# Ledger of designs, part 179: peptides against a protein of PDB entry 4ASU

Target 1, 270 residues: chain A of PDB entry 4ASU
Amino acid sequence: ATLKDITRRLKSIKNIQKITKSMKMVAAAKYARAERELKPARVYGVGSLALYEKADIKTPEDKKKHLIIGVSSDRGLCGAIHSSVAKQMKSEAANLAAAGKEVKIIGVGDKIRSILHRTHSDQFLVTFKEVGRRPPTFGDASVIALELLNSGYEFDEGSIIFNRFRSVISYKTEEKPIFSLDTISSAESMSIYDDIDADVLRNYQEYSLANIIYYSLKESTTSEQSARMTAMDNASKNASEMIDKLTLTFNRTRQAVITKELIEIISGAA
Target 2, 83 residues: chain B of PDB entry 4ASU
Amino acid sequence: FTFASPTQVFFNSANVRQVDVPTQTGAFGILAAHVPTLQVLRPGLVVVHAEDGTTSKYFVSSGSVTVNADSSVQLLAEEAVTL

## One batch from the design tools (peptide; made by RFdiffusion4, then SolubleMPNN)

Design b2_p19_8_s4 (from b2_p19_8, 13 letters changed)
Fold by OpenDDE base, seed 5:
Structure b2_p19_8_s4 (fold): chain B 270 residues (1-270), chain C 83 residues (1-83), chain A 19 residues (1-19)
Amino acid sequence: as target 1 above (270 residues)
Amino acid sequence: as target 2 above (83 residues)
Amino acid sequence: SMEEAIRERLEAAVEKARA
C-alpha cells in the first residue's frame, strides 16, 4: 500500500472512531434515562404479572391458538438485541407448531419483521413501527394492546418475548405469558376470585395486557441502549487498534520511501 | 401491598393495615386476609392506612387492583398522584 | 477482566452523560 492509501484509510477509520464515540455517548444518555424509568416500570410490570404467576393459569391442550409478541425496536447498531428476540421467537414458534398449535406473531419494532419476514411472513398479524425513537410511554403500550385486542385473532394463550435488562453490560431474552380473557375466565384456578363481573374482567385484562407490553418495552429499551453502548465501545476500540496498526505501517512505509529517495540521490539514478 | 403507576412507585411489597380503593363496582376496603378479587379502578381516592397509623391519600385515574389468595395486593394505576 | 474493563468504560460514559 502506498503512503497515500494508508493515509486515506487512517483518515477514514479516525472518522469512524469519532462517530462511534459520539454514538456511544448518545446511547449512554439514553441508557441513563431508560434505567431510571425502568425502575418504576419494573415494579409496575412485575405487579401485573403477579396474578398469572400465582393463579397458575393452565391452558387446555385442546386450545390451539397461540400468539407470540416479539418486542424490540426499529433501531440498529445494538448488537444481538434484535436477533436474540427473533431467535427465541423462532424457537417458540417451532415448538408450538410441533405441539400442534396455531401460531401468530406480532412484532413490536420493525427489526423483528425484517428478520422474520422470509420464514414467518404468513404468521404475522401486525408489526408496529416507529418504535425506539422516543422512550416508550404507557400510551404507546395501550395503543398496541388495543390493536391486538381488536385484531380479531382470538388467541387462547400467548407469549411476549423481550430483552430483560440486567446491567449496563448484560441483558437476557425472556418470555412472559399472556392469556386471553376466555382462558382466564375458564381457568379453574381463577375460581377463588369470586364475584368478578364479566365487564370488570374484560377491563382488567385490557389493563393487564397494556401493563405487560409497557413493561416489556421499558426492559427492551434499557437493554437496547446498554447493548448499543457496548457495540459502540467495541467499535471504538477496534478502530483504535486499527489506527495504531496503520500508523506503524505508515511510519515504516514512510521510512522506506525516504530511504529509497536517498539512495536515488546518492546513486544519481534519478 | 404494591401500589404503582407506570412512572412512580408508592408502595413496594409493603405491609399495610388497610387500603381503600375506588372501583367501578364501588369503593371497598382491602383488609388483611381479604377474599381474592379482581377489580378495576375508577377515578377517585385511594387511602392507604399504614400499620403505624399513618394515612396516605392518593388520587388515581384508572387501573386495576388484585387481591390474591396469599393476601398480596397489587394496585396498579394508570396515573396516580399524592394528595 | 475484560468484562470489568468494559463495564468501567461504560459506567464512565453514563456518568459523563448524566452530568
Scores: peptide ipSAE 0.410, ipTM 0.941, DockQ to the pose 0.016
Fold by OpenDDE base, seed 1:
Order: structure tokens, then sequence, then C-alpha cells
Structure b2_p19_8_s4 (fold): chain B 270 residues (1-270), chain C 83 residues (1-83), chain A 19 residues (1-19)
């Protein structure tokens, strides 16, 4: 490569490094907010899941309709955030199908659809787009919950799959259960809950679903921002290493050119 | 006793003497060893009676309340404010 | 460790973003 070629490449990589550093800082700001907002959201969401944990709700084996909700976003450049969720969704769908269950899928965020469209298009009920541009609100979660409940798909049980935040450098893909109203109402373990009106139970279930979705969105958002920071940090580091390598190459090439010119002078060559 | 909204936590696994909640079927007081129940909230006042005798009041919008067999309580309001 | 170094860099970025 000529000195000019190396210089051009150096300039390009330096520009990329500036962009990735800037994106890292943007992600950091969003992470800081997301982490702050996750604290109460986690208490709220975990509180909502407490019933299902304590009541040990079981779905009869003869029930076959299963819903999988995958939670991510529309936005890229965040490492394995989308692929991790999609991978677990695929695994779960395959296991359920092998067990003779009917599986339907809901994608929260367009990236889930983009990954699974070719292989699972027939299983998709709906995909929610425009996720990740703004922090999710409880209103957003309520809309998703309402649409699911009004979709006409009468699932027996389901799973919501999302990335749970651990730390600034760590997340884990997790699954939480979702139950239909009928499943909850028919569960033997629910008998200890006294004098629950059917309308009350229906409304309670609606809140529960919205709560879980909201919780998953907040966990996902925080995880995504952390992963994006990591990705941008890695990109910046890689760019730095490449700059160093190219700089060395430039210096060597320059020395070679000088040496060649000196030899030509000494030899009497042009 | 846990009392939270999506954006704020008021109580997290706290021990309280009594919680009065506004439900769609009527307001009721949750005491120690209350029977398990599920309810949905109506807009109204929540009153928390602490073990030390202090009382705190909150206004809530919609939401849910769960009383479990182990005496744990989850009060989850869509919106809540201190009064 | 490499992981710790990454954590420190990210935490530094977050701190800068909060300021």
Amino acid sequence: as target 1 above (270 residues)
Amino acid sequence: as target 2 above (83 residues)
Amino acid sequence: SMEEAIRERLEAAVEKARA
C-alpha cells in the first residue's frame, strides 16, 4: 500500500473511533437514566410476579396453546441483546412444538421480527414497533397488554423472554411465566384466595400482565444500554489498535521509500 | 408489605400494623394474618399504620393489592402520591 | 482482569454522563 492509501485509511478509522466514542457517551447517558428508573420498576414488577411464585400456578397438560413474548427493541449496535432473546425464543418454541403444543409469538421491538421472520413467520401474532427510541412508560406496557388480551388468541400459558439487568457489563436472558385468566381461575392453588369476584380477577390479570410487560421493558432497556456501551467501547478499542498498526506500517513504508531514494542516488540511478 | 408504583417505591418488604386500601368492592383494612385475597384498587386513600403508631396517607389511582397466605402484601398502584 | 478494566471504563463514562 502507498503512503497515500495508508493515510486515507488512518483518517477513516480515526473518524470511526470518534463516532463510536460519541455513541458510547450517548449510551452512557441513557444507561444512567434507565438504571435509575429500573430501581422502582423492579420492585413493582417483582411484586407483581409474587402471586405466581407463591401460588405455584400450574397449567394442565392437556392444554396446548402457548404464547411466547420476546422483549427487545428496534435499535441495533447493542451486541447480543436481540440475538440472545431470539435464541431463547427459538429454543422454547422448538421444545414446545416437540411436546405437541401450539406456539404463537409476539415480538416487542422490530428486531425480534427481523431475526425470526424467515423461520417463524406463521407463528407471529403481532410485532410492536417503535420500541427503544424513548424510555418505555407504563402506558406503553398497558397498550401492549390490552392488545394481547384483545387479540382473540386464547392461550393457556405463556412466557415472556427478556434480558434482565445485572450490572453495567452484565445481563442475563430470562423467562417469566404468563397465565391466562382461565388458567388462573382454575388453578387449585388459588382456592386459598377467598371470595374473588370474576370481574375482579379479570381486572387483576390485566394489571398483572401490564405490570410484567412494563418490568420486562425496563429490564430490557437498561440491559440494552449497557450492552451498547460495551459494544461502542469495544469498537473504539479495536479502532485504536488498528490505528496503531497502520501507523507502524506507515512509518515502515516511509523508511523504505527513503532508503530506496538513497540507494538510487548512490547507484547513480535516476 | 410492599407498596410501589412504576416510578416510586414507598414500602419495600416492610413490617406494618395495618394497611387500609380502597378497592372496587369497598375499602378494607389489612391486618396481620389477614386471609389471602386479590383486589383491584379504585382511586382513593391508602392509609398505612406503622408498628410504631405512625400513620401515613397516600392517594392512589388504579392498581392491585395481593394478600398472600404467608402474610406478605403487595400493593401496586399505577399512580401514587404522598399526602 | 480484562472484565474489571472494561467495567471501570464504562463506569467512568456513566459518571461523566451524569455530570
Scores: peptide ipSAE 0.449, ipTM 0.940, DockQ to the pose 0.016
Fold by OpenDDE base, seed 3:
Structure b2_p19_8_s4 (fold): chain B 270 residues (1-270), chain C 83 residues (1-83), chain A 19 residues (1-19)
Amino acid sequence: as target 1 above (270 residues)
Amino acid sequence: as target 2 above (83 residues)
Amino acid sequence: SMEEAIRERLEAAVEKARA
């Protein structure tokens, strides 16, 4: 490689490093906010899931319609955030299909569809785009919930798959159940809950769905920002190492060129 | 007793004496060992009676309340403010 | 450990972003 080539490459990598460092800082700011907003959201979301955990709601085996909601975002450069969710979605879909169930998929964030569209396009009901630019709100979750409920797909049971935040360097892909109104109303374990009006139960389930979606979005967002920070940190480090290597190569090449020129001068071959 | 909105936690697994909630079917008080129930909140006042005798008032917009068999209560409001 | 080093760098970045 010529000195010019090395210099060009150095410049390019230095620019990339600047970008990755900047992105790291942006992700750090978003993470700080997301983590702060996740604290109440987790209490809220876990509270919403408490019923299902305590009631141990079971879906009858004869019920075959299953909904999978994958939660991620539209934005890349965040490590395995999207692929982890997609992998679990694929696994769940395959397991359900093997059990003879009908599976439909909803993607929250465009990346889910980008990964799964070729293999699962016929199973997609809807994909929600424009996720990840701004922090998710309860309003956003409500819109998603309403669209699901109005989709016309009468699922019996569902799974929401998302990345749960653990720490600044760790997340775990998890699954939480969602249930249809009919499944909840028919569940034997719900018999202990006194005289629930059908309208009340319907409204309750609407809130429950919105709550769970909201929670999943907050977990996903926090996980994503942390993963992006890690990815950008790694990219910055790698760029730094490459810069060092190329700088050494540049220096060696420069010395070689100088030596060659000196030899040419001394030998009169110039 | 857990009382939270999407953006704020008021009570997290706390022990309280009584919680008065505004529901679509009417306001009711949740006491210790209340029968399991599910209710939807209407806009109105939530009153929390703590074991120490303190009373806190909140305005909620909507939401849900769950009373479980284990006496755990989840009050989840879409919006809530302290009064 | 490598993980600790990464954690420290990220925590520093977060702290800087909070300031």
Scores: peptide ipSAE 0.416, ipTM 0.933, DockQ to the pose 0.015
Fold by OpenDDE base, seed 2:
Structure b2_p19_8_s4 (fold): chain B 270 residues (1-270), chain C 83 residues (1-83), chain A 19 residues (1-19)
Amino acid sequence: as target 1 above (270 residues)
Amino acid sequence: as target 2 above (83 residues)
Amino acid sequence: SMEEAIRERLEAAVEKARA
């Protein structure tokens, strides 16, 4: 490559590095907020899941309708955040199908549909877009919950799949159960609970669903921002290494050019 | 006893003597070894009686309360403020 | 370790973003 070519490449890579560093900082700011807001959200969400864990609610085998909710966002450049969720969704869907269950899918965030649309398009009920630009609110979760409950799909049980935050450099894709009102009301394990009014139980379940969705969104958001920071950090490092390599090449090439010019001057061959 | 909103935690796995909650079916007190139940909150006052005799008051909007067989309690409000 | 180095860089970025 000529000195001109190397210089052009150096300039390009330096610009990329500036962009990736900037994006890293933006992600860092969003992460800091997300992590702070996740602390109470986790207590809240885990608290909401306590009933299902303690009651050990089981769905009868004759009930075959299963709902899978995948939670991510619309935004890219965050490593394996979306693909991890999609992978687990695919695995779960395949396992359920093999067991003879009917599976429907809801995507929270457009990226889920982008990954699964070709192979699972017929199983999608709805995809919620405009996720990830702003921190999720309980209101957002409530809207999703309401739309799900009003979708007309009468599932028996379901799974919500999302990335749980571990640390600034780590997340894990997790699955939590969702149960229909009918499944909860008919569960043998619920018999220990005092006489619960049907309307109360319905309202309770609506809150529970919204709570779980909210929790999943907060976990997902924090995980996504951490993954984006990691991706941008890695990109910046790679750019730095490439700059160093090209700089060395530039220096060597420059020396060669100078040497050639000197030889031409001395020999009169120019 | 866990008491939280989506944005704030008031109690996390704490031991309390009694919690008074406003439910759609009426206000009731949750004591130690209360029978398992599920309720939905109405706007009103939550009163937490600590083991040391101190009392804390909160205003809550909507939400849910769960009393489990293991005596664990989850009070989850959409909005809550300390009074 | 490489992981620790990454963590430190990310934590530094977060700290800077919080300031």
Scores: peptide ipSAE 0.416, ipTM 0.940, DockQ to the pose 0.016

## One batch from the design tools (peptide; made by RFdiffusion4, then SolubleMPNN)

Design b2_p20_1_s1 (from b2_p20_1, 10 letters changed)
Fold by OpenDDE base, seed 3:
Structure b2_p20_1_s1 (fold): chain B 270 residues (1-270), chain C 83 residues (1-83), chain A 20 residues (1-20)
Amino acid sequence: as target 1 above (270 residues)
Amino acid sequence: as target 2 above (83 residues)
Amino acid sequence: SEVFLELQENAKKGRELLKK
């Protein structure tokens, strides 16, 4: 490589490093906010899931319609955030298909569609775009819940797959159940709630759906911002290492050029 | 007893004496060892009676309340404010 | 869903009451 080529590459990498450092700072700010907002959201979401955990709702094996909701965002440069969700979605879809279940998919965030479109395009009901530009609100979750409820797809059981935040350096892809009204109403474990009006139960379940979606969005967002911060830090470090290597190469090449020029001067072969 | 909105936690796994909630079927008090039930909240007043005798009042816009067999209670409001 | 809309209407009413 010529000195010019090395210089060009150095300039390019330095520019990338500036961008990644800037993105790291932005991600850090968003992470701090997301973590603060996750605290109440987690209590709220876990509270909404408490019924399902305590009632141990089981779906009969003869029921075949399964919904998978994958939660991520539209934004890249966040490590394995999207691929982790997609991987688990694929695994679950394959397992369900092997069990003779019909599987439909909802993607929250365009990245899920981007990853799964080629292999699972026929299974997608809807993809929600414009996710991740701003912190998710309960209103956003409500819109998603409403769209699902109005989709006309009568699933028996569903799964919402998202990244749960553990720490600034760790997240875990998890699955939480979504049950249809019919599944809940027919569950034996719900017998202790038999005096519940059907309309009340329907309202309760629709509200719970929005709650679970909201919770998943908050977990996903916090995980994503943390992962992006880490990814940008790693990118910046990698760029730094490459700059060091190229600088050494540049210096060596420069010395070689100087030596060659000196030899040409001394030899008169110029 | 857990009482939370999407943005605020009022009680997290707390022991309370009684919680009065506004439901679509009417306002009722949840005491210790209340029978399992599910209700949807209407706009109205929530009153939490703590074991120490302290009473806290909240206004909720909507939401749900769950009383489980283990006496755990989840009060989830879409919006709630301390009164 | 009509139920969901009802919940949203209730929420709206609640917010209006809080502003008073």
Scores: peptide ipSAE 0.108, ipTM 0.922, DockQ to the pose 0.833; fails the geometry check
Fold by OpenDDE base, seed 1:
Structure b2_p20_1_s1 (fold): chain B 270 residues (1-270), chain C 83 residues (1-83), chain A 20 residues (1-20)
Amino acid sequence: as target 1 above (270 residues)
Amino acid sequence: as target 2 above (83 residues)
Amino acid sequence: SEVFLELQENAKKGRELLKK
């Protein structure tokens, strides 16, 4: 490569490094907010899941309709956040299909659709777009829950798949159960609950659905921002290393050119 | 006893004497060792009676309350404020 | 869905009351 080529490449990489550093700072700010807001959201969400965990609700074997909700966002440059969720969704869908169950999919965030479109297009009920530009609210979760309830798809049970936040450098893809009203009502373990009115139970189930979706969105957002921050940091470091390498190459090449010119001068003077 | 909204935690696995909640059928008190039940909340007053005799009041917009067989209670409100 | 909407309406009413 000529000195000019190296210089052009150096300029390009330096520009990329500036962009990645800026993006890191933005992600860091969003992460700090997300982490703060996740604290109460986790208590709230885990509280909503408590009934289903304690009651150990089981779906009868003859029930075959299963819903998978994958939670991510529309925004890239966050490492394996989207691919991790998609991978888990694929695995779950394959396992359920092998068990003879009907599987339908809801994608929260456009990235899920983009990854799974070729292989699972026919299984998608709906994809929610415009996810990830602003922090998710309970209102957003309620809209998703309402859309599901109004879809007319009568699932027996389901799963919501999302990235649970562990730390600034760690997340884990998790699965939580979703149950239909019919499944909850028919569960023997629910018999211990005193005088539950059918309308009360329906209200409870629908509210719970919104709660779980909200919780998943908050976990996903926090995980995504932390992962983006890390990804941008890594990109910045990689750029720095490349700059150093190219700078050395430039210096060596320059010295070689100078040496060649000196030899030519000496040889021509003789 | 856990009492939380999406944005705030008021009680997290605390021991309380009694919690009064506003349900669609009316207000009722949840005592220690209350039988398992599920209810949904209407807008109204929540009163938490601590074991030390302290009483705290809250307004909730909507939500749910769960009493489990293990005596754990989850009070979840969409919106709640301390009074 | 109707029940869910009712809960949401109640929540709205509650918020309005809190703002007064």
Scores: peptide ipSAE 0.140, ipTM 0.927, DockQ to the pose 0.820; fails the geometry check
Fold by OpenDDE base, seed 4:
Structure b2_p20_1_s1 (fold): chain B 270 residues (1-270), chain C 83 residues (1-83), chain A 20 residues (1-20)
Amino acid sequence: as target 1 above (270 residues)
Amino acid sequence: as target 2 above (83 residues)
Amino acid sequence: SEVFLELQENAKKGRELLKK
């Protein structure tokens, strides 16, 4: 490689390093906010899921329609965040299909669609875009919930798949159940809940759906920002190492050029 | 007893004496060993009676309240403020 | 934002360059 080539490459990598460092800082700030906002969101979301855990709602085996909601975002450069969700979605879809279930998919975030579109295009009901630019709000979750409710797809049971935040260095892809109004109303385990009005239950379930979506978005966002921060840090470190290597190569090449020039001068071949 | 909004937690697995909630079907008090039930909230006043005798008041918008068989209670409000 | 997309693309290119 010529000195010019090495210099060009060095400049390019240095610029990339600057970008990745900047992105790391941005991700760090977003992560810090997301983590703060996740604390109440988790209590809230777990509280909403408590019914399903306590009631042990079972879906009858004869029910065939299953909805998978994958929660991620539109934005890349966050390691395995999107692929982890997609992988779990694929696995779940395959398992359900093998069990004779009809599977439909909703993607929250464009990246889910990007990964699954070719293989699962026929199963997609809707994809929500413009996810991840701003911290998710309950309003955002409500919009998603409303669109789902208005989609006309009458699922029996569903799964919401998202990355649960564990720590700055760890997330876990998890699945939480979503039940249709019909499923929850017909569940034997719900018999212990005294005299639940049908309208009340409907409202309750709609609200619960929004709650669970909101919770999943908050978990996903926190996980994503943390993962992005880590990814950008790794990229910056890798760039640094490459800069060091190229700098050494540059110095060696420069010395060789100088030596060659000196030899040409001394030999009179110039 | 858990009482939270999407953005704020007021009580997290706390022991309380009584919680008065405004529901669409009417306001009711949740006492110890209340029967399992599900309700949706209407805009109104939530009153939490702590075991120490203190009373806290909150305004809530929409939401839900769940009383489980194990006597756990989840009060979830879309919006809630301390009054 | 368009800026972010550009940054992502640049970052992707950068990573590809780092792998060569």
Scores: peptide ipSAE 0.000, ipTM 0.836, DockQ to the pose 0.012
Fold by OpenDDE base, seed 5:
Structure b2_p20_1_s1 (fold): chain B 270 residues (1-270), chain C 83 residues (1-83), chain A 20 residues (1-20)
Amino acid sequence: as target 1 above (270 residues)
Amino acid sequence: as target 2 above (83 residues)
Amino acid sequence: SEVFLELQENAKKGRELLKK
């Protein structure tokens, strides 16, 4: 490579490093906020899931319609955040199909659709875009819940798949159950909950859906920002190493050019 | 007893004596070992009676309350403020 | 659903009451 080529490449990589460093700082700020907001959201969301855990809601095996909600975002450069969710969605869909169930998919965030479009396009009910620009609110979750309720797809059971935040360096893709009103209403374990009006139960269930979606969004966002921070740090380090290597190459090449010129002068071959 | 909104936690697995909640059918008092039930909240006053006799008041916009068989209670409000 | 919308309306009313 000529000195000019090396210089051009150095300039390009230095620019990339500047961008990745800036993105790291932005991700760090968003992560700090997301982690703070996740604390109450987790208590709230886990509280909403408590009924399903304690009541041990079971879906009859003859019920065939299953909904998968994958939660991520629209934004890239966050490591395996999107692929982890998509991988688990694929696995779950395959397992359900093998069990003879019908599977439909909702994607929260455009990246889910991007990954699953080729193989699962016919199973998608809806994809929510413009996710990840701002921290998710309960209002956002309510919109998603409402859209699901209005989709007309009468599922029996569902799964919401999202990345649960563990630490700044760790997340885990997890699945939580979603049950239809009919499934909850018909569950034998719900018989201990006396004098529940049908309208009350419907209201409760719809509110619970919004709660669970909200919780999943908060976990996902925190995981994503943490992963992005790590990814940008790694990118910056990789760029730094490449800059060092290219700088050495540049210096060696420059010395070789000078040496060649000196030899030409001394030899009169110039 | 857990009482939380999406943005704030008021009680997390706490032991309380009684919780009064505003439901669509009226005021509902949850005592220790109350029978399992589900209710939805209307805008109104929540009163938490602690074991030490302390009473705390909150205003909630909407939400749900769950009383489980194990006597655990989840009070979830869309919005709540301390009064 | 109509029920969900009602909950949202109630929430809105609650917020309005909290602002007073």
Scores: peptide ipSAE 0.026, ipTM 0.901, DockQ to the pose 0.824; fails the geometry check

